# Peptides against a protein of PDB entry 6D0Y, part 48

Target 1, 225 residues: chain A of PDB entry 6D0Y
Amino acid sequence: ETEDHLESLICKVGEKSACSLESNLEGLAGVLEADLPNYKSKILRLLCTVARLLPEKLTIYTTLVGLLNARNYNFGGEFVEAMIRQLKESLKANNYNEAVYLVRFLSDLVNCHVIAAPSMVAMFENFVSVTQEEDVPQVRRDWYVYAFLSSLPWVGKELYEKKDAEMDRIFANTESYLKRRQKTHVPMLQVWTADKPHPQEEYLDCLWAQIQKLKKDRWQERHIL

## One batch from the design tools (peptide; aimed at target 1 L9)

Design b2_p24_7_s1 (made by RFdiffusion4, then SolubleMPNN; from b2_p24_7, 13 letters changed)
Fold by OpenDDE base, seed 3:
Structure b2_p24_7_s1 (fold): chain B 225 residues (1-225), chain A 24 residues (1-24)
Amino acid sequence: as target 1 above (225 residues)
Amino acid sequence: DEMEKKLKELLERGMKLAEERKAQ
C-alpha cells in the first residue's frame, strides 16, 4: 500500500546511498508534498512518530520538515502544532526525558525556518516563568530550567541574533533563580583534573556555567555538554 | 505573521494547561 511505502521512505531517509543527503531529503520532500492531498494525515503522523522516536536522526528530520514547510506552509504549521501537543502530553505524563528531547527538536526547527524565533523565545519565557511559582515543587522548576539551558546549544545563536533583549531577560531570571534555589546537601564526588581534586559542582550550576561559556564563545561549541 | 501569533498562543495555552493539571 502507498501508506506503507511512505513509511518506508520516511524511516529510511538518511541512510547511505549514492546520492547526497541533501538530494535525498529534497527528493523525499517532493514525494511527500505530492502525496499530501491524499495522505496528509498519515504523513503527519509518520513525521511526528519518527521525530519522537528516532533522536539519532534529529537533524535529518528537522531538515526534512524545513524543506516540506517551504513547499507547504500550512502543513508545516500542522506539524508544529502536533509536536506541541505531544510535548504537552509528555509533560502531563511526567515523561521528562521525552519532553526535553521534544524541546530540543522544536529548538532546531527554528534553525530550519519552521518555527519563528519569537515563538521559541516565548516558549522559553514560559519555561523560566515556572521558577517564579511558589506552589510548584523545585524539582519541576529545575526541570524547566534544565530544558531551557540544555536546548540552547541548538538554538541559542539564532535567538540571540534576533531577540537579544528578551534572551538577556530570560538569562537574568535564570541566574536569579539558580542563586536562590535550594541545593541538596550530599557527599560530593571527587573529580580529578591533572591529578588535582576538583569539587563536584551541582548539575544545574554546572550546566549554567557551560552555557555561559558557550554564549561567551559566540555559540561556537568547544566542549561537549 | 498570523502563524507566528497562533503558535505563540498555542505555546502559552499549552503551558498554562499543563501547570493547571499539575496543580490539581
Scores: peptide ipSAE 0.046, ipTM 0.521, DockQ to the pose 0.015
OpenDDE base, seeds 1, 2, 4, 5: peptide ipSAE 0.024, 0.025, 0.044, 0.040; ipTM 0.585, 0.594, 0.518, 0.516

Design b2_p24_7_s2 (made by RFdiffusion4, then SolubleMPNN; from b2_p24_7, 12 letters changed)
Fold by OpenDDE base, seed 1:
Structure b2_p24_7_s2 (fold): chain B 225 residues (1-225), chain A 24 residues (1-24)
Amino acid sequence: as target 1 above (225 residues)
Amino acid sequence: SEKEKKLEELLKKGMELAEQAKAA
């Protein structure tokens, strides 16, 4: 297949079809696998691009990568490496919105058996360890905590099932930091719907409360539209 | 940068371990 054809197939996956999404993704994974000998670099770049720029299709592309990884493990590794490089570049460029999304994408790759749970735990340990850095702006410490907490809806269940003790330690460190940090009241950032308006709350405290509730509910998102 | 490098190494190691587990 031509490069243009591959681009079209990758970009249009998940659109209305007579076949199931799962069937279409399996088929596309097979096509991509067959074309890797000739178009590996192009396919890699395309997948990284759509993973980064189409957040509305996050689960579609994580699933696709998972299926492709099952067929070609080395390619899966190269993809993850490329995504990590992109994350680093986003952080260096101070593009924190893209960076946090990339963390969420990587988090969901754990569910797709592309990234091992222990590796993701290690990533979050590194994130939370930033709270212990000295002589840095609090905003830096806050962002890494935010990146960690805001990714848990995608991977918290899996990580607690596999590494509960390590996750408890990360949670304890996070809670400790949240108690001692300087707080400012901001508009509430709710992941779940609310029955009535809430007063302003510190955004990390709000997120922490939501994650604690999610954890209590065994990581089942009951109130997400 | 040091943390990011460590993260990359840990991810790589984790993936390798996962592959070994599949083969076992």
Scores: peptide ipSAE 0.042, ipTM 0.603, DockQ to the pose 0.022
OpenDDE base, seeds 2, 3, 4, 5: peptide ipSAE 0.027, 0.032, 0.028, 0.041; ipTM 0.572, 0.571, 0.566, 0.633; seed 5 fails the geometry check

Design b2_p24_7_s3 (made by RFdiffusion4, then SolubleMPNN; from b2_p24_7, 13 letters changed)
Fold by OpenDDE base, seed 1:
Structure b2_p24_7_s3 (fold): chain B 225 residues (1-225), chain A 24 residues (1-24)
Amino acid sequence: as target 1 above (225 residues)
Amino acid sequence: SEKEKKLKELLEEGKRLVEERRKS
């Protein structure tokens, strides 16, 4: 395979085909694995790029990475490391839209057996711990809570199955913060939906209520508004 | 400063994850 061909294959995966998506993903994973000896760096960059820039294909690419990780575990680790670096860079640049998406992407990688549940829990613990810092403005604290809560539709079930006690602690800390924070509406929190929050409920409170319901329903997702 | 600390912690956690993967 040529580099150009690899780019085409990666970008076009999930398009209409005579074969199932699962079959196409397995095939692509095989192609990528075979080309790693010659094009590892290129493939890594391509995967990071599409993961970051094509949010509509989130589950496609997390699945692809999961399949590739199963074939080449070391490469899977390198990919995760690259994504974590990208997350850090996004946060440093105050690119919160990209950052929250990356958190969701990483969250779904837990389901794909690329990231261990305890590691994701640790990340969320770090996020929620920001709410306890005095020198951080509320808008930033709110974002970390948002990033945590808005990722739970992807990974909440898995995390509670594996780390229920730790998750309960995170939830308790989150609830405590939500009770003591000032109710505000900020643009960065509206990345979840284009709709305006209900006038009678602040956006994060609304999201919290939705997540609580999701949790109550044992993470069987019906719809998230 | 605390913000940067949290960013570093997140990155370190990622690095730890990768390291653990390599060891296993």
Scores: peptide ipSAE 0.040, ipTM 0.465, DockQ to the pose 0.018
OpenDDE base, seeds 2, 3, 4, 5: peptide ipSAE 0.028, 0.023, 0.027, 0.027; ipTM 0.503, 0.517, 0.559, 0.522; seed 4 fails the geometry check

Design b2_p24_7_s4 (made by RFdiffusion4, then SolubleMPNN; from b2_p24_7, 11 letters changed)
Fold by OpenDDE base, seed 5:
Structure b2_p24_7_s4 (fold): chain B 225 residues (1-225), chain A 24 residues (1-24)
Amino acid sequence: as target 1 above (225 residues)
Amino acid sequence: SEMEERLERLMEEGMKLAEKRKAL
């Protein structure tokens, strides 16, 4: 019964309430912290599940995890480890939709002071380095670039503030890859609304242009701010 | 795949080498 209650609370956070979202998140963090001694594994699984299955609530749950991390640092670490394990499993299973949600979630956890910026930079360096491997199919190389670029709306500002030189190298490598890859025309799901209309372009080229604009605009984006 | 395994290891190593995490 208590477990069902926790599941309900976690799944419903951010829904219409008489209280502010911030108040609800703080309250939920307190409840979850109190129940960690008895339900840590369940809470970890639930949080991982909502992170990958409810992308519309990404920032809500990253904030929740940030609050939990502030209350229980060890739990925050265990959560990140669980998320990394889940990402590994998703990649091995070729579940790239789940994987990209996890990457975005991890990206936003940098803003929530759960993951250090250098670690995220290292992850993105690893992603983009796949483009240099000839034994990897282009579709997969493209996915890693997509995962990187599509996560930057959430974390690009923070990473450039702290690791600008490293980020510039990643960008240069990305640009180089995009220029030499074979183009395919696949629609992309955008997480932000562009202020200006864009011509019909190849999806990664289009995304690249959007990210370049976002960078030029100092990472100002209404859906994130 | 071998590449996946390598990437996974590198990601884990990167996370382990992270600076001390900060609290909100």
Scores: peptide ipSAE 0.029, ipTM 0.608, DockQ to the pose 0.019
OpenDDE base, seeds 1, 2, 3, 4: peptide ipSAE 0.025, 0.028, 0.025, 0.024; ipTM 0.585, 0.557, 0.531, 0.587; seeds 2, 4 fail the geometry check

Design b2_p24_8 (made by RFdiffusion4)
Pose (drawn by RFdiffusion4):
Structure b2_p24_8 (pose): chain A 225 residues (1-225), chain P 24 residues (1-24)
Amino acid sequence: as target 1 above (225 residues)
Amino acid sequence: ADFMERYNQNTEEALEELEEIARS
């Protein structure tokens, strides 16, 4: 009964309400502490559900996990382990669109001080390391590069300031791979073949240009909540 | 599908409970 009270309470946080978003998260994180001794097992799988199924509300739930971790270290560990467990489950089941949501979530947890930045950089340079794998489809290399680049809008500023020597090695490996990709198929996927008024760009070249501009902008982006 | 069914249940009650918790 109170479990249902916990689920609908987690799913609706951040919706329209009289209280501010921050006041709601601080208050919700407080009640999840009180119920945690009894319902630690259930609270855990619910947060795993929203990290998998609600990527649009991503930054709301990473902050919530961040608050619980600052107050309860063992819960933060159990959750991260569950995320690593699910990331493997998703990649094994060929659910790559679902996996990018989990990688984005792990990445943004660095901003919440739940995951150390070096651990995240080590995982990313293993992602880009897939560009070196031989006898594999380009789409495989593309996805692992995409998971890295598409997470940087959230975790980009933090990972670079803390570790820029290894991040530049990753960017160098990434730029080298992007230049040697074959784009012969793009015309079949363009809604317009004309370059005017708006070019229809291959999705990785587009994301690359977006990330490099953000880099030149000192990693300042003014949209992500 | 099961998640959307559960997600769209008890929305007004959950929002009122969030407001009560935040005001406390």

Design b2_p24_8_s1 (made by RFdiffusion4, then SolubleMPNN; from b2_p24_8, 9 letters changed)
Fold by OpenDDE base, seed 1:
Structure b2_p24_8_s1 (fold): chain B 225 residues (1-225), chain A 24 residues (1-24)
Amino acid sequence: as target 1 above (225 residues)
Amino acid sequence: SSFEERYNKNVEEALKKLEEIAKK
């Protein structure tokens, strides 16, 4: 196959088909695996690009990477490394919206058996540890808490199933920080379709409440599945 | 398998780098 053909296949996956999405993804994973010897770098770049630029297809591409990882673990590892490099670049460029999305993408890769749950827990521990930094703007602390909380809809269930004690500690630290931080009036952030938000709540407090409810509901979320 | 072990090691190392980024 040509490089152009690979690009077309990767970009168009998830479009209407007579076959199931799962079947199409399995087929595409097979095609990509077969072409790795000749087009590994191109395929890697393409997957990183669509992962970054097509947020509406997050679960499609995480699933694809999961399927490909099952076929070629080395490539899966290279993909994760590439995504981490991209995250680093996003942070350097102060592109925090892209950065948080990349964290979310990596989070969903746990569900696809590309990233181990303990490793993701460790990542979130480090995120929340930023709240303990001294002489830094609150916005920095808030961002890492946001990145953590914003990613939980994609991975919270898996992490609590495997690392409940560690997650409880992270939650306790998060709650403690939210109680002591300065409250501000900003637009409320919502990941899920929710009822009318409480105007008296700050955006992180609102998100925290949403996550608490999600946790109580055993991490059932319509748009993640 | 040895292959899986190497994969897991690579992923772990990559995630450690991410953790370092988070601390900066």
Scores: peptide ipSAE 0.032, ipTM 0.594, DockQ to the pose 0.018
OpenDDE base, seeds 2, 3, 4, 5: peptide ipSAE 0.017, 0.029, 0.017, 0.017; ipTM 0.535, 0.561, 0.536, 0.527; seeds 2, 3, 4 fail the geometry check

Design b2_p24_8_s2 (made by RFdiffusion4, then SolubleMPNN; from b2_p24_8, 9 letters changed)
Fold by OpenDDE base, seed 1:
Structure b2_p24_8_s2 (fold): chain B 225 residues (1-225), chain A 24 residues (1-24)
Amino acid sequence: as target 1 above (225 residues)
Amino acid sequence: SEFEKRYNQNVEEALKKLEEISLS
């Protein structure tokens, strides 16, 4: 395989095919594995790029990484490390939209058996711990809560199945913060379609209510927006 | 497996470094 060909294969995965998407992803994972000895760096960069820039294919690429990780755990680890570096860079650059998406991507990697549930719980514990910081703008506290809550549609079910006690503590801390924070009037942020919006609620309060309902419904949702 | 254990350890170490971004 050439580098250009690898780029084409990775970028075009998920397009219409006579075979199932799962079959195509399995095949691509095999191709990538075979080419790792010669093109590891290129493949790593490509996967990080599409993971970051093609949000519409989030589940496609998390699945691909999961399949590749099953074949080569070392490469999977390198990918996660690269994504974490990218997350740090996004935060340093104040690119919060990219940052929150990367958190969602990492969240879905838990479902693909790339990231362990306890590790993701630890990440969310770190995020929610920001609410306890002193002498910082509320917008900072709010963002990390938002990053946590907005990622739960992708990973909440898995985390509660395996780390329910820890998740309950995180939820309690989140609820406590939401009760004491300053309320504002901003557009609602929704991760999935809601038939009955709550325009009277603050955006984080609304998101919290949505997540509480999702949790009550055992993390079954209609569509992720 | 030992291979999987090493992988998991690497992932956990990488994710633990996120404390830096949350505390900064």
Scores: peptide ipSAE 0.061, ipTM 0.698, DockQ to the pose 0.017
OpenDDE base, seeds 2, 3, 4, 5: peptide ipSAE 0.018, 0.022, 0.020, 0.027; ipTM 0.509, 0.574, 0.545, 0.572

Design b2_p24_8_s3 (made by RFdiffusion4, then SolubleMPNN; from b2_p24_8, 8 letters changed)
Fold by OpenDDE base, seed 5:
Structure b2_p24_8_s3 (fold): chain B 225 residues (1-225), chain A 24 residues (1-24)
Amino acid sequence: as target 1 above (225 residues)
Amino acid sequence: SSFEERYNKNVEEALKKLEEIAKS
């Protein structure tokens, strides 16, 4: 395969096809594996790019990376390292949209057996530990809590199944922070449930309430009218 | 609508507000 062809294959995966998505992903994983000796860096960059720029295909690409990792464990590790570097660069550039999607992508990689649950727990522990930093803007503390909470729909079930005690500690620390943080500069959002609407709350309180509800529902998605 | 749809909406709104705070 050529570099240009690889780009086309990666960007178009998941589009309408006569074959199943699973078959297409398996096929693409095979093509990419075969081309790693010649195009590893290009493939790595392409996968990082689609991970951050195509959020609508997040689960498609995490699955693809999972398949690649199963074929080539070393590449899987290099990909995760590249994603972490990209996350750091996004944060340095104050690109919070990109950073959130990268954290969410990494979170879903746990479900795809690319990242171990303990490693993701450690990452979230590091995020929530920022709430304990002194002499930093609250926006910094808020962002890391937001990044944690906003990623839980993709990984909360897996983490609680394997690391419930550690997750409970993180939740306790998060709740403690949310109770004591200032809210004067943040507008309110709403929480919706299938059974009843919730009153407007501060944006992190709103997100917290949604996560608490999701946790109560055993991390099962529900349809809301 | 799914829970994810409403969740994502709130996440997007929260992110915008967070960015506004960061810029101020």
Scores: peptide ipSAE 0.019, ipTM 0.562, DockQ to the pose 0.019
OpenDDE base, seeds 1, 2, 3, 4: peptide ipSAE 0.043, 0.018, 0.018, 0.018; ipTM 0.642, 0.549, 0.515, 0.544; seed 1 fails the geometry check

Design b2_p24_8_s4 (made by RFdiffusion4, then SolubleMPNN; from b2_p24_8, 10 letters changed)
Fold by OpenDDE base, seed 4:
Structure b2_p24_8_s4 (fold): chain B 225 residues (1-225), chain A 24 residues (1-24)
Amino acid sequence: as target 1 above (225 residues)
Amino acid sequence: SSFEKRYNENVEEALKKLEEIAKA
């Protein structure tokens, strides 16, 4: 079926070919655009699925979405809406890893000119504001901080270039929270071990240190976190 | 702003719903 074909095309994009990745993405964007009238929902679902299941191809698919958004603005809006719905569902289902992938995906969409930097800043402000909520589990607070920090390798540079003051505020709030929170080892938050480039410590503290270094290095990343 | 014009208004509208995520 055509749907199966679309799935194959989407899932296999980025694989080795005679053409450049950019060319392949443009080609695929064209194919998908042409099929939107008949298979929009399927395409939306597929893209949301790969966003969750193929985080290693995050930049490929965000680029693809960027291309599609440029071609069809309605699709872009619908896609982001679908991603948000999926994020909510993932959180409700306690699928925190998938949720993080979705947040990272949304974050990288800033680089693909799908989401405006100020909007992403606002999202992160909302995330970090959870740390100020009373009578909520720390795991919830930790996750939102994690989601924020873990997304910065993809979007931190852009956000600081556009909204440095706001980002500094978010960082300050994050730092404040990290200082006052209880250190715990939640399965969701895998701790660093000695075999990793960073010393073994509580995951969020370690991540914070990494992000601070990344920031200090002007977001020039040596390795993807 | 000129900056805002570069982005999809539909996307930005959709993102308003994201504000509710942290509150859920």
Scores: peptide ipSAE 0.255, ipTM 0.780, DockQ to the pose 0.018
OpenDDE base, seeds 1, 2, 3, 5: peptide ipSAE 0.205, 0.244, 0.243, 0.200; ipTM 0.755, 0.775, 0.773, 0.754

## One batch from the design tools (peptide; aimed at target 1 K12 G27 V31)

Design b2_p25_1 (made by RFdiffusion4)
Pose (drawn by RFdiffusion4):
Structure b2_p25_1 (pose): chain A 225 residues (1-225), chain P 25 residues (1-25)
Amino acid sequence: as target 1 above (225 residues)
Amino acid sequence: SAALAAAMADTSYDEANAERIEAAL
């Protein structure tokens, strides 16, 4: 019964309400502490559900996990382990669109001080390392590069300031790969073949240009909540 | 995924959970 009270309470946080978003998260994180001794097992899988199925509300739930971790270290560990467990499950089942949501979630948890930045940089340079794998489809290399680049809008500022020597090695490996990709197929996927008024760009070249501009802008982006 | 959509559409718990949040604050 109170489990249902916990689920609908987690799913609806951040919706329209009289209280501010921050006030709601601080209040919700407080009640999850009180119920945690009895319902640790349930609260855990619910947070795993929203990290997997609600990527649009991503930064809301990483902050919530962040608050619980600052107050309860063992819960933060159990959750991160569950995320690593699910990331493997997703990649094994060929659910790559679902996996990018989990990688984006782990990345943003660095901003919440739940995951150390060096651990995240080590995982990313293993992602880009897939560009060196031989006898594999370009789409495989593309996805692992995508998972890295698409997470940087959230975790980009933090990972670079803390570790820029290894991040530049990752960017160098990334730029080298992007230049040697074949783009012969793009015309079949363009809604318009014309370059005017708006070019229809290949998705990785587009994301690359977006990330490099954000880099030149000192990693300041003014949209992400 | 269906159970998550059902939990988001259910309003029977909203009043009680609002009271819990207010008490916590």

Design b2_p25_1_s1 (made by RFdiffusion4, then SolubleMPNN; from b2_p25_1, 12 letters changed)
Fold by OpenDDE base, seed 4:
Structure b2_p25_1_s1 (fold): chain B 225 residues (1-225), chain A 25 residues (1-25)
Amino acid sequence: as target 1 above (225 residues)
Amino acid sequence: MKRLEEALKDTSYDEKNQELLKAAL
């Protein structure tokens, strides 16, 4: 296959097809695996690019990477390294929108058995530890908590199944931080459901409540956050 | 994606990856 062909295959996976998505992903993984000897660098770059730039296909590409990782562990490792490097670069550049997405992507890679649950827990421990840093802007602390919490819909179940004690500690630390942090009350549109007004809540507190509910529901999603 | 989940092997337990993730900040 040519590089252009690989690009087309990677970019178009998950689009309308006569075959199931699962079949297409397995097929593509096979094609990519076969082409790794000749096009590893290109494939790696392409996957990193689509992983970063096509958030609508997050689960498609995490799954694809998972399949590739299962076939070629070294490639999976290189991909993770590349994504982590990208995350670091995003953080250094204060590109928090990209950074949080990358965290979510990495989180979903746990489900795809590309990243170990303990490793992700460790990363989240580091994120939440930022809340303990002194002389840093609260927005930074808030962001890392946000990055953690907002990623849990993708990985919370797996992490609690394997590292419940550690996760509880992270949650406790998060809760403690949320209680003591300064809150900015901003007028927002009230949502009414069943004649009950949805209380105005600070965004991070709201997210926390959502995650707590998700946790209570044993990470069974009833709605997309 | 149950079929895909079955195809995914858990080969993620790697100390190198763990260290990389720890250094993500």
Scores: peptide ipSAE 0.078, ipTM 0.763, DockQ to the pose 0.022
OpenDDE base, seeds 1, 2, 3, 5: peptide ipSAE 0.069, 0.069, 0.076, 0.063; ipTM 0.763, 0.759, 0.765, 0.758

Design b2_p25_1_s2 (made by RFdiffusion4, then SolubleMPNN; from b2_p25_1, 12 letters changed)
Fold by OpenDDE base, seed 4:
Structure b2_p25_1_s2 (fold): chain B 225 residues (1-225), chain A 25 residues (1-25)
Amino acid sequence: as target 1 above (225 residues)
Amino acid sequence: MERLKKALEDKSYDEENQERLKAAL
């Protein structure tokens, strides 16, 4: 019964309430903290599950984890470890969609002070370093670059504020890879406007351009990428 | 949401956070 209650609380956070979202998150964090001595494993599993299954609530759950990490640092570590394990499992299963989302989730955890910015930079360095490996399929190289670039809307500002030189190196390596990789184009997806064609760019090139613009705009998003 | 994130800054353990992630990778 208590476990079911915890599940309900965790799953429903962020839904319509008489209280503010912030208040609800703080309240829930308190409840979960109090129950950690008895239900740590269950809470951990629940948080991992909702983090994976409810992408629309990404910022809600990263913030919740941040609050929990502040209250119980060890639990925060266990959560990060669990998420990394899940990321590895997703990669092993070639579930790239889940994997990239997990990277985004981890990225936003930097903003929630669960993961240190330098550590995230190191992760991205590792990702981009895959592009330099000779015996790795391009699909994997592309994925790591995609995972890196697609996560920057969430964490790019923080990383550049703290590790600008390292980030510039990662960007340089990424750019170099994008220039030399094989490209597949799908012209069928072209958008037409009043007899003016809008050619479709290769998806990584397109993303790169978007991220470059975002960087130029000081990481202030104007549109959903 | 940003308020909460900012409030967590003072409670962060950057070095420990870095180490935990390194260990997990």
Scores: peptide ipSAE 0.294, ipTM 0.887, DockQ to the pose 0.023
OpenDDE base, seeds 1, 2, 3, 5: peptide ipSAE 0.289, 0.282, 0.280, 0.280; ipTM 0.886, 0.883, 0.882, 0.883

Design b2_p25_1_s3 (made by RFdiffusion4, then SolubleMPNN; from b2_p25_1, 16 letters changed)
Fold by OpenDDE base, seed 3:
Structure b2_p25_1_s3 (fold): chain B 225 residues (1-225), chain A 25 residues (1-25)
Amino acid sequence: as target 1 above (225 residues)
Amino acid sequence: MERLKKALEDESYDEENEKLLLESL
């Protein structure tokens, strides 16, 4: 069956081959483009599924989508819309691990020229704006800051190259929030862990420090976050 | 991989539509 064949091709891309990964991706993009007139919905669903369920192949599938977008811009747009819907569904279902991963995936789509840098900046502005909400739990505010910061290793360089002023404003707002937020669980964790020589740091403060260092290093990763 | 990404740099965007979608989160 053609559908089974497409599923196999999409799921197995990036596996050992006699050809380069780049050649395989270009070839697969061509195959998928040719089948879009008859199987667009199926291909769209398959790509959304593997994008969510195979995080080890993140860059493979973002690149594949980038190649497809270049061939068929409308399909690229439909894919982004589907991923945004999936992100919203994950948030509604309180599946925050999937949601964070989807934000990272969308972030890397900027590098693949599927999502425009200004659009990603706007999304992050929306995330950080949650910190200004008054009648919400801090955990909500913290999560959106986490989603923003934890995605920057994938897209921070690109966004600062194109939208440095806007990114600086987002960073300033983030820093302001991190300074004023409550850290009530830090002392509790420290009761069970030695305070010296390296006291345990609160997880968002730790992430912030890592991202600040990454930014200082011009987004060249030296450590695993 | 980076070569492929760079080759896609010159494609056009519907930035306004994308922005609206992303801001709806």
Scores: peptide ipSAE 0.034, ipTM 0.631, DockQ to the pose 0.021
OpenDDE base, seeds 1, 2, 4, 5: peptide ipSAE 0.030, 0.031, 0.028, 0.031; ipTM 0.626, 0.624, 0.633, 0.627; seed 4 fails the geometry check

